Peptides against a protein of PDB entry 6B4E. Designs and how they scored, part 92

Target 1, 295 residues: chain A of PDB entry 6B4E
Amino acid sequence: TNFDKISKMFWHYKDKIAQIKQDIVLPIKKADVNVRNLLSRHKRKINPKFGQLTNSNQQLFKIQNELTQLINDTKGDSLAYHWILNFIAKAVVHQAETEVRVKPESALPLGKLTLYLLVQFPELQELFMARLVKKCPFVIGFTCEIDTEKGRQNMGWKRNNENKWEDNTSYDERMGGILSLFAIITRLQLPQEFITTTSHPFPIALSWHILARICNTPLNLITNTHFVILGSWWDAAAVQFLQAYGNQASKLLILIGEELTSRMAEKKYVGAARLRILLEAWQNNNMESFPEMSP

## One batch from the design tools (peptide; made by RFdiffusion4, then SolubleMPNN)

Design b2_p17_8_s3 (from b2_p17_8, 6 letters changed)
Fold by OpenDDE base, seed 3:
Structure b2_p17_8_s3 (fold): chain B 295 residues (1-295), chain A 17 residues (1-17)
Amino acid sequence: as target 1 above (295 residues)
Amino acid sequence: SEQEKMEKELAELEKKY
């Protein structure tokens, strides 16, 4: 694991967020009134779509088509197009922080929608990844200390209006929700119409990197959150991960499920206990995945 | 190959634990 490379990638996306604000978000506030009105209307139409997802593929396809049309309406203005994609990136991550947090299986329809949009609109990829890394650095296997204010900020901790940090449970659940979404995306197949023309933008190899980088993280930086997000990842992608990488996947799952949890046993992390349960279920040939969506 | 890289990475991780 090259931690310098991971850090450079982390800061790249932090810089990207700043660039997005300067080059996309702020300029639109001063743009022509017609453009601002268009984007306001589109924002209002787009925002509820993510909450309209169900376990139905029919509903998914409907929403995909509606969003595609709405995004295409902005392509005549590059700034407007990038603004709407950035809005979508933020909305998807927000949905993961709220809905997936409480209903992990909702990551599947959200992930399918997101993957479709990422392929259909390639410019969304950098915007989405930047938002993911800002909110949940675990998606690239980045970890730093959280004993400082800057460290907590870098790891995606939020403060309320009273400058109080969010509670550990809230942070853990948010990180779990975001990582569940990302894990789902990495294990999904491209829609048939794209398989021959486009490579997967966030392939299963990125799940490998998450697990391997966490496994190689200095133990003094490992927290309950690491185990929570590993558990979330496990529920979302472990079955498909094993299918993709076979014995190598198995070895890595044992490293995180058995070895990492054992090394941290003195901390009595609740997330680690859950990960142990997942490991035991796998060892007993009772590994479960999210149910497939209905037609 | 990607597989060889994964194998090398696993070997390094196994040495850590």
Scores: peptide ipSAE 0.615, ipTM 0.960, DockQ to the pose 0.956
Fold by OpenDDE base, seed 2:
Order: sequence, then C-alpha cells, then structure tokens
Structure b2_p17_8_s3 (fold): chain B 295 residues (1-295), chain A 17 residues (1-17)
Amino acid sequence: as target 1 above (295 residues)
Amino acid sequence: SEQEKMEKELAELEKKY
C-alpha cells in the first residue's frame, strides 16, 4: 500500500471541493435570474426523489427517468448542468448519511439509482467522488489521526452550532451509511443497456482497495469506526466480493475479520465484535446479502 | 496482471500479521 499516493488522492478531492465552490456554486449566484429560478425549481423536484425510492425496480425506473429528464433540461447551460449534478452528488451522500444509516438495505435502490446517473452523466463521477471523500475518507482507504481538530475534520467529523464534536455513535453510523452506499455501487453490475458501451466507473476493485488499505493502516490509527465501516461493507458487498475474487477475496476477508480484530482485541471495540460475528457466520456457510429488489 | 498485484499485496499483508 502506497500511503503517499492515498494521501495525494485525498487532498486532490479536498481541492476539488474548493474548486467546485469557486467554479460552480459561487458563479451561479451571479447568473441570470431565469437560470437561478430554473435551478431552484429543479432542486425542489429532484430532492424528494431520493426519499421516494423503495425496494421496487418499477419505482426505481420511474425515478431514473424523471431525474434524467430534469438533468437534461439543464444541458443547454454548462454551468447550470454542473450545478445540478453537484446538487445531486450532495443529495445522494446526504441520503446515505440519514436513511442508509438507519436502514442499510436502502443502499441497494439508492446505489442502483446512483450508478445509473454516474453512467448516464459522466461529469457526476468526479463531483460524487469528491463529496464521498470529503464526508467519508474511508471510501479510498484514507486514515489519519483524530487527536487534533484538523485530523477530525479531515476524517469527516462534524461540529454542532456550539462547536461540540458529534458523538462517536453518530459519526460511526454516518460513516457506515456512506460506506454501505459506496460498497453497493462497487458490487453492482451495470444496467444491461450500458454493459457493452461503458466501463464501470467504480468497480469492485475499489472495494479491494478499501479493505487492503485498512488492513495495512498503522494499528495505532485503527478505531471502532474502521470496524463499523468494515461491517457495513461486509453486509453490502462480501458475497459479491467473494464471487469476484474467489480465494484472494477469502484471504483478505480473513485478514480483516480474524487477524485485524485479534490485534485490536484489547480495545474491546463493539464494531470489531460485530465483524467477528460476520466472519463466524461466513465460516459456518451462513453469509447473508441484501435481498434483491422486487419487479 | 491485476491478479498478480493482488497476490503480492496479500503476501505483504500476511507478513504484517
């Protein structure tokens, strides 16, 4: 694992967030009133769509079509188009922080929708990844110390209006929700209409990188959150990961489930205990996956 | 190959633990 490369990638996306603000968000505030009004209307129509997802493929396809039309309506103005995509990127991550956090299985329809949009609108890919890395650096296997304010900020910790850090449980659950969404995206197949024309933008190899990079992280930087997000990843993608990489996948799952948890046993992390349970379930040939969506 | 890279990475990780 090249940690310098990972760090450079992390800061690249942090810089991208700043660039998005300067080149997309701020310029729209000075744009024509008609453009601003259009975007305000579109924002109001788009935002509820993510909460309207169910375990129904029929409902998914309906929402995909509606969002596609709304986004296409902005293509005549490049700035408006990029603004609406950035809004979508933020909205998807927000949905992961709130809904997927409390209902992990909701990651599947959200992930399918997101993957569709990422393929249909390639400019969304960098906007989405930048937002993911800002909110949850674990998606690229980045870890730093959280003993400093800057370290906590870099790892996506939030402060409230009273400048108090969020509680550990809230942080763990948010990170788990975001990671669940990303894990789902990495293990989903492209829709049939795109398989022959487009490569997967966030393939299963990115799940490999998450696990391998966490395994190679200095043990003094490993926290309960690492185990929580590994558990979230496991629920979302472990079955498909094993299908993709076979014996090599098994070795890596043993490293995170057995070896990493054993090395950290003295900490008595709740997330580590859960990961051990998941490992044992797999060893007993009882690994579970999210149910498939209904027609 | 990608598979060879994965195997090398696994070998390095296994040495750590």
Scores: peptide ipSAE 0.617, ipTM 0.960, DockQ to the pose 0.959
Fold by OpenDDE base, seed 4:
Structure b2_p17_8_s3 (fold): chain B 295 residues (1-295), chain A 17 residues (1-17)
Amino acid sequence: as target 1 above (295 residues)
Amino acid sequence: SEQEKMEKELAELEKKY
């Protein structure tokens, strides 16, 4: 694992967030009133769509079509187009932090929608990744110390209005929610209309990188959160990961489920205990995946 | 190949544990 490369990626996306603010978010505030009104209307229509997802493919396709139309309405103005995509990127991640956090299986419809949008609107890809890395650096396997304020900020910890850090449980659950979404995206097949013409923007190989990079992380930097997000990933993608990489996948799952948890046993992390349970279920041929969506 | 890269990475990880 090249940690320097990972760090460069991390800071690239941090810089991208700053660039987005400077070049997209701030300029739109000074844009023509008609553009601002358009975006305000579109924002109001788009925002609830992510919460309207169900375990229904029919509902998914409806929302995909509605969002596609709304986004296409902005293409006449490049700044407006990029602004609405950035808004969508933020909204999707927010949905992962809230709904997926409490209902992990909701990552499936959200992931399908997101993957569709990422392919349909390629400019969303960098905007989305930047937001993901900012909120949950685990998506690229980045880890740093959290014994400093800057370290906590880099790892996506939030402060409330009283400048108090969020509690560990809240942080763990948010990270788990975001990682669940990303894991789902990596293991989904492209929609049929794109499979022959477009490469997957966030393929299953990115799941490999998450696991491998965490395994290579210095043990003194491993926290309960690492095990929580690995458990979230496992629920979301382990079955498909095994299907994709076979024996190599098995070896890596054993490394995280058995070896990493064993090395950290003295810490008695709750997340590690859960990951052991998932490993045992797999060993007993009882690995579960999220249910498929209804028609 | 991707497979070769994965195998190399696994070998490195196995040395750690």
Scores: peptide ipSAE 0.617, ipTM 0.960, DockQ to the pose 0.945
Fold by OpenDDE base, seed 5:
Structure b2_p17_8_s3 (fold): chain B 295 residues (1-295), chain A 17 residues (1-17)
Amino acid sequence: as target 1 above (295 residues)
Amino acid sequence: SEQEKMEKELAELEKKY
């Protein structure tokens, strides 16, 4: 694991967030009134769509079509197009932070929708990844110390209106929600219409990187959050990960589930205890996956 | 190959633990 490379990637996306604000978000405020009105209407129509997802593929396809039409309406203006995609990127991540954190299985329909949009609108990929890394650096296996304000900010910790840090449980749950979404995206197959023409934008190899990089992280930087997000990843993608990489996947799952948890046993992390339970379930041939969506 | 990279990475991790 090259941690310098990971750090460079992390800061690349931090810079991208700043660029998005400067080049997309701020300029639109000075755009033509008709463009601003269009985007305001589209924002209002798009925002509730993510909450309308269910375990139904029929409902998913309906929402996909509606969003596709709304996004296509903006393609005539590059700034408007990028603005609406950035809005969608933010909205998807926000949905993961709020809904997926309390209902992990909701990551499946959200992930399917997101993957469709990422392929249909390739410019969404960099916008989405930048937002993911900002909110949850674990998606690229980045970890830094959190004993400083800057360190906490880098790791996606939020402050409230009173300038107090969020509680540990809230942070852990948000990180778990975001990582669940990302894990689902990495293990989903492309829609049939894209399989022969497009490569997967966030393939299962990215799940490998998350696990391997966390496994190789200095132990003094490992926290309960690392185990929480590993557990979230496990629920979302472990079955498909084993199918993809076979024996090599098994070895890596043992390293995180058995070896890493054992090395950190003295900390008595609740997230680590849960990961041990997941490992044991696998060893007993009782590994579970999210149920498939209905027609 | 991707498989070779994974194998090398696993070998390194196994040495750590």
Scores: peptide ipSAE 0.619, ipTM 0.960, DockQ to the pose 0.950

## One batch from the design tools (peptide; made by RFdiffusion4, then SolubleMPNN)

Design b2_p18_1_s1 (from b2_p18_1, 8 letters changed)
Fold by OpenDDE base, seed 4:
Structure b2_p18_1_s1 (fold): chain B 295 residues (1-295), chain A 18 residues (1-18)
Amino acid sequence: as target 1 above (295 residues)
Amino acid sequence: SASLSLTPEELEELENAL
C-alpha cells in the first residue's frame, strides 16, 4: 500500500470540494433568476426521490426515469447541470448517513439508483467521489490520527451548533452507512444497457483496496470505526467479493476477520466482535447477503 | 461467475497486509 498516493487522493478530493463551492455553488447564487427558480423547483422534486426508494425494481426504474428527466432539463446550462449533479451527490450521501445507517439493506436500491446516475451522467462521478471522501475517507482506505481537531475533521467527524463533536456511536453509524452504499455500488453489475458500452465507474476492485489498505494501516490508527465499516462492507459485499476474486478474496476476508481482529483484541472493540461473528458465520457456511429486490 | 484475475497492485496490497 502506497500511503502517500492515498493521501494525495484524499487531498485531491478535498480540493475538489473547495473548487465545487467556488465554481458551482457560489456562482449559481448570482445566476439569472429564471435559472435559480428552475433549480429550486428541481431540487424540491429531486430531494424526496431518494426516500421513495423501496425494495421494488419497478419503483427504482420509475425514480430513475423521473430523475433522468429532471437532470436533462438542466443540460442547456452547464452551470445549472453541474449544480444539480452536485446536489444529487450530496443528497445520496446524506441518504446513506440517515437511512442506510439504520437500515443497511436500503443501500441496495440506493446503490442501484446511484450507479445508474453515475453512468448516465458521467460528470456526477467526480462530484460524488469528492463528497464521499470528504464525508467518509474510508472509501479510499484513508486513515489519519483523530487526536487533533484537524485529524477529526479530515476523518469526517461533525460538530454540532455548539461546536461539540458528535458521539462515537453516531460517527460509527454514519461511516457505516456511507461505506455500505459505496460497497454496494462496487459490487453491482452495470445496467444491461451499459454493459457493452461503458466500464464500471467504481468497480469491485475498489472494495479490495479498502480492505487491503485498512489491513496495512498502522495499528495505532485503527479504531472501532474501522471494524464497524468493515462489518458494514461485509454485509453489503462479501458474497459478491468472494464470487469475484475467489480464493484471494477468502484470504483477505480471513485477514480482516481473524488477523486484524486478533491484533486488536486488547481494545475490545464492539465492531471487531461483530466482524468476528460475521467471519464465524461464513466459516459455518452461513454467509448472508442483502435480499434481492422484487420485480 | 468465474473469478476475476487480480491486478499486480491488488496482489501487492494483499501481500503487504499479510
Scores: peptide ipSAE 0.081, ipTM 0.720, DockQ to the pose 0.707
Fold by OpenDDE base, seed 1:
Structure b2_p18_1_s1 (fold): chain B 295 residues (1-295), chain A 18 residues (1-18)
Amino acid sequence: as target 1 above (295 residues)
Amino acid sequence: SASLSLTPEELEELENAL
């Protein structure tokens, strides 16, 4: 694992967030009143859609079509178009932080919707990835120390209005929710209309990188959160990961589930205990995945 | 379709793993 490369990638996306603010978010505040009104209306229509997802593919397709139309309505103004995509990127990640954290299986419909939008609107890809990395650096296998304020900020820790850090459980759950979404995206097949003409924007190989990079992370930087997000990833993608890489996948799952957990046993991390249970379930031919969506 | 082959980079990541 080249950690310097990962660090550069992390900071690239941090810089991208700053750029988005300067080039998209701030300029729109000075845009024509008609554009601002359009975006305000679209924002209000778009935002509820993510919460309207169910385990129904029919409902998913409906929402996909509605969002596609709403986004297309903004294409006449490049700034408006990029603004609405950035809003969508933020909204999707927020949905992962709030809903997926408490209902991991909700990552599946959300991931399907997101993947569709990422392919349909390629400009969303960089915006979305930047938001993901900012909120959950684990999506690229980035880890730094959290014994400093800057380190915690870099790892996506939030402070409340009293400038107090969020509790560990809240952080773990948020990271798990975001990573569940990303894991789902990486293991989903492209929609049928795109499968022959488009490459997957965030393929299963990115899951490989997450696992390998975490596995190679210095042990002194490994926290309970690492195991929590690995467990979240496992629930979301382990079955498909094994299908994709076979024996090589098995090796990596064993490295994480057995070796990494064993090396950290002295810490008695709850997340590690859960990951070991997942490993044992797999070894007993009882690996579970999220239920498939209904028609 | 699932890619059954690892990239050189992916292999390197595995080789350098714990």
Scores: peptide ipSAE 0.085, ipTM 0.714, DockQ to the pose 0.611
Fold by OpenDDE base, seed 5:
Structure b2_p18_1_s1 (fold): chain B 295 residues (1-295), chain A 18 residues (1-18)
Amino acid sequence: as target 1 above (295 residues)
Amino acid sequence: SASLSLTPEELEELENAL
């Protein structure tokens, strides 16, 4: 694992967030009143749609079509188009932080919607990845110390209005929710309409990187959160990961489930205990996946 | 199903893990 490369990627996306604010978010406030009104109306229509997802493919397709139309309405103005995509990127990640954290299987319809939008609107890819890395650096296997204020901020810890850090459970759950979404995206096949014309923007190889990079992370930087997000990843993608990489996948699953948990056994992390249970279930031929969506 | 091909970098990360 090249940690310098990972750090460069991390800071690239941090810079991208700053750029988005300067080049997209702030300029739109000074844009033509008609553009601002359009975006305000579209924002109001788009925002509730993510919560309207169910385990139904029919409902998914309906929402996909509605969002596609709303986004297309902004293409006449490049700034408006990028603004609405950035809004969508933020909204998707927010849905992962709030809904997926409490109902992990909801990542499946959300992931399908997101993947569709990422392919349909390629400019969403960098906006979405920047938001993911900012809020959950684990998606690229980045880890730093959290003993400092800056370290906590870099790892996506939030403070409330009273400048108090969020509790560990809240942080773990948010990270798990975001990682579940990303894991689902990486293991999904492209919609049939795109398979022959487009490459997958966030393929299953990115899950490989997450696992390998965490395994190579210095042990003094490994926390309960690492095991929580690995467990979230496992529930979301382990079955499909094994299908994709076979014996090579098995090696990584053993590394995280057995070797990493064993090395950290003295810490008695709850997340590690759960991951060992998942490993044991797999060894007993009882590996589970999220239920498939209905037609 | 046949396993997907791994990149040299991915293989290196696996081999050097833990």
Scores: peptide ipSAE 0.070, ipTM 0.716, DockQ to the pose 0.773
Fold by OpenDDE base, seed 2:
Structure b2_p18_1_s1 (fold): chain B 295 residues (1-295), chain A 18 residues (1-18)
Amino acid sequence: as target 1 above (295 residues)
Amino acid sequence: SASLSLTPEELEELENAL
């Protein structure tokens, strides 16, 4: 694992967030009143759509079409278009932090919607990835120390109004929710209409990088959160990962499930215990995946 | 389904993992 490369990637997206603020978010505040009004209306229509997702493909397609229309209405103004895409990127990640964390299976419809939008609107890809890395650096396998305030901030820890760090459980659940969404996206096939014309923007290879990079992370930086997000990833993508890479996938699953957990056994991490259970289920030919969506 | 080919970087990461 090239940690310098990962660090450069992390800071690239941190810089991208600053750029988005400077070039998209701040300028729109000075834009024409008609543009601001349009975006305000669209924001109000778009935001509820993510909560309207169900396990129904029919409902998914309806929402896809509605969002497509709403986004297309902004294409006449480049700044407005990029602003609405940035809003969507933030909204999707927020949905992962709030809903997916408590209902992991909701990652599937959300992931399908997100993948569709990423392909339909390519400019969303960098905006979305920047938001993901800011909120959950684990999506690129980045880890740093959390013994400093800056380290915690870099790893996506939040402070409340009293400047107190969020609870460990809250952080773990948020990271798990975000990573579940990302894992789902990486293992989904492109919609049939795009398979022959477009490459997958976030392919299953990115899941490989997450696992390998975590396995190569210095043990003194490994926390309960690492095991929690690996468990979330496992539920979301392990079956499809094995299908994609076969025996090579098995090696990585054994490394995270057996070797990494064993090396950290003295810490008695709850997340590690869960990952061991997932490994044992797989060894007994009982690996589970999220159920497919209904028509 | 046919297994996906690994990139040289992915192979290196696997070989060096733990």
Scores: peptide ipSAE 0.084, ipTM 0.728, DockQ to the pose 0.755

Design b2_p18_1_s2 (from b2_p18_1, 9 letters changed)
Fold by OpenDDE base, seed 5:
Structure b2_p18_1_s2 (fold): chain B 295 residues (1-295), chain A 18 residues (1-18)
Amino acid sequence: as target 1 above (295 residues)
Amino acid sequence: GASMSLSEEELEELENAL
């Protein structure tokens, strides 16, 4: 693992967030009143749609079509188009932080919707990845120390209005929710209409990077959160990961489930204990996946 | 199913893991 490369990637996306604010978010406040009104109406229509997802593919397709139309209405103005995509990127990540954290299986319909939008609107890809890396650096296998304020900020820790850090449980759950979404996206097949014309924007190889980079992370930087997000990833993608990479996948699952947990056993991390249970279930031929969506 | 091919970088990351 080249940690310098990962660090450069991390800071690239941090800079991208600053750029988005300067070049997209702030300028729109000074845009034509008709554009601002359009975006305000579209924001109000878009925001509730993520909560309307169910285990139904029919409902998913309905929402996909509605969002596609709403986004297309903005294409006549490049600034408006990028603004609405940035809003969607933020809304999707927010849904992962709030809904997926408490109902991991909800990552499947959300992931399908997100993947569709990422392919349909390629400019969403950089906006979405920047938001993911800012909120959950684990999606690219980045880790730093959290003993400093800057370190905590870099790792996506939040402060409330009283300048107090969130509790460990809240942080772990948010990171797990975001990573569940990302894991689902990486293991999904492209929609049938795109398979022959488009490459997958966030392929299963990105799940490989997450696992391998965590395994190569200095042990003094490994926390309970690392095991929590690995468990979240496992529930979301382990079955499909094994199907994709076979024996090589098995080696990596053993590394995270057995070796990494063993090396950290003295810490008695709850997340590590859960990951051991997942490993044992797999060894007993009882690996589970999220249920498929209904027609 | 057929195993997907890994990049040289991905293979190196596995070989160097832990």
Scores: peptide ipSAE 0.191, ipTM 0.798, DockQ to the pose 0.796
Fold by OpenDDE base, seed 2:
Structure b2_p18_1_s2 (fold): chain B 295 residues (1-295), chain A 18 residues (1-18)
Amino acid sequence: as target 1 above (295 residues)
Amino acid sequence: GASMSLSEEELEELENAL
């Protein structure tokens, strides 16, 4: 693993967040009143759509169409278009850290919706990745120390109004929710209408990078969170990952499930214990995946 | 289904993992 490359990627997206603020978010506040009013109305219509997702493909297609229309209404103004896409990127990640956190299976419809939007509106891709990396740097396999305030901030830790860090459980669950969404996106097939014309924007190879980079992370930087997000990834994508890479996938699953957990056994991490259970279930031919959506 | 091919970099990451 080239950690310098990963660090450069991390800082690229951190810079992208700053750029988005400067070039998209701040300028729109000075835009024409009609544009601001349009975006305010669209924001109010778009935001509820993510909560309307169910396990139904029919409902998914309805929401896809509604969002497509709402986004297309902004294409006449480039700044408005990019603003609404940035809003969507933020909203999707927020849905992952709140809803997927407590209901992991909700990652599937959310992931399908997100993948559709990423393909339909390519400008969303960089906006979405920047938001993901800011909130959950594990999506690119980035890890740093959390012994400093800056380190915690870089790893996506939040502070409350009293400047107190969030509790470990809250952080772990948020990271798990976000990573579940990303894992789902990486293992989904493109919709049939795009398969022949478009490459997958976030393919299953990105899941490979997450696992391999974590395995190569210095052990002194490995925390309970690493095991929590690996467990979340496993539930979301392990079956499809094995289908994609076969024996090579098996080797990597054994590395995270057996070797990494064993090396960290003295820490008695709860996340590691869960990952061990997932490994054992697989070894007993009981690997589970999220249920497919209904028609 | 046909297994997806890994890049040389991805293979190297696996070989060097743990």
Scores: peptide ipSAE 0.190, ipTM 0.795, DockQ to the pose 0.744
Fold by OpenDDE base, seed 3:
Structure b2_p18_1_s2 (fold): chain B 295 residues (1-295), chain A 18 residues (1-18)
Amino acid sequence: as target 1 above (295 residues)
Amino acid sequence: GASMSLSEEELEELENAL
């Protein structure tokens, strides 16, 4: 693992967030009143749709079509188009932080919707990845120290209005929710209509990078959060990961489930205990996936 | 069998893990 490369990637996306604010968000505040009104109406129509997802493919397709129409309505103005995509990127990550956090299986319909939008609107890809890395650096296998304020900020820790850090459980659950969504996206196949014309924007290889980079992370930087997000990833993608990489996948699952947990046993991390349970379930041929969506 | 092959970089990351 080249940690310098990962750090450069991390800071690239941090810079991208600053650029988005400067070039997209702030300019729209000064845009024509008609454009601002249009975007306000679209925002109000778009925002509820992510919460309207169910385990139904029919409902998913309905929402996909509605969002596609709403986004296409903004293409006549490049700034408006990029603004609405940035809003969508933020909204999707917010759903992962809130709903997927408490109901991990909801990552499946959300991931399908997100993947569709990422392919249909390629400009969403950089906006979405930048938001993901800002909120959950684990999606690219980045880890830094969290004993400093800057380190905690870099790792996506939030402060409340009293400048108090969020509790460890809240942070762990949010990171788990975001990573569940990302894991689902990486293991989903492109819709049939895109398979021959488009490459997958966030393929299963990115799941490999997450696991391998965590395994190569200095042990003094490994926290309970690392095990929580590995468990979230496991529930979301382990079956498909094994299908993709076979024996090499098995080696990596054993490394995270057995070796990494064993090396950190003195810490008695709750996330590590759960990951061991998942490993044992797999060893007993009881590895489960999220339930398939209904028609 | 594996449905996808790993790159040399990905294999190196696995070999150097822990």
Scores: peptide ipSAE 0.191, ipTM 0.797, DockQ to the pose 0.910
Fold by OpenDDE base, seed 1:
Structure b2_p18_1_s2 (fold): chain B 295 residues (1-295), chain A 18 residues (1-18)
Amino acid sequence: as target 1 above (295 residues)
Amino acid sequence: GASMSLSEEELEELENAL
């Protein structure tokens, strides 16, 4: 693992967030009142759609079509178009932080919707990835120390209105929710209409990178959160990961489930204990996946 | 299903892991 490259990637996306603010968000505040009103209306229509997802493919397709139309309505103004895509990127990640954290299986419909939008609107890809990396650096296998305020900020820790850091459980759950969404996206097949014409924007190889990079992370930087997000990833993608990479996948699952947990045993991380349970379930031919969506 | 091919970088990451 080349950690310098990972760090460069991390900072690239951090810079992208700053650029988005400067080039998209701030300019819209000064845009024509008609454009601002349009975007306000579209925002209000778009935002609830992510919460309207169910385990129904029919409902998913309906929402996909509705969102596609709403986004297309903005294409006449490039700034408006990019603004609405940035809003969508933020909304999707927010949904992962709030809903997926408490109901991991909700990552499946959300991931399907997101993947569709990423392919349908390629400009969403960088906006979405930047938001993901800002909120959950684990999606690219980035880790830094959290002994400093800057380190905690870099790792996506939030402060409340009293400048108090969020509790460890809240942080772990948020990271798990975001990582679950990303893991789902990486293991989903492209929608049928795109399979022959488009490459997957966030393929299963990105899951490989997450696992391998965490395995190569200095042990002094490994926290309970690492094990929590690995467990979240496992629930979301382990079955499909094994299907994709076979024996090589098995080796990596053993590395995270057995070796990494063993090396950190002295810490008695709850996340590590859960990951061991997942490993044992797999070894007993009882690996579970999220249920498939209904028609 | 057929295993996907791994890149040299991905293989290196696996080899160097733990």
Scores: peptide ipSAE 0.193, ipTM 0.799, DockQ to the pose 0.795

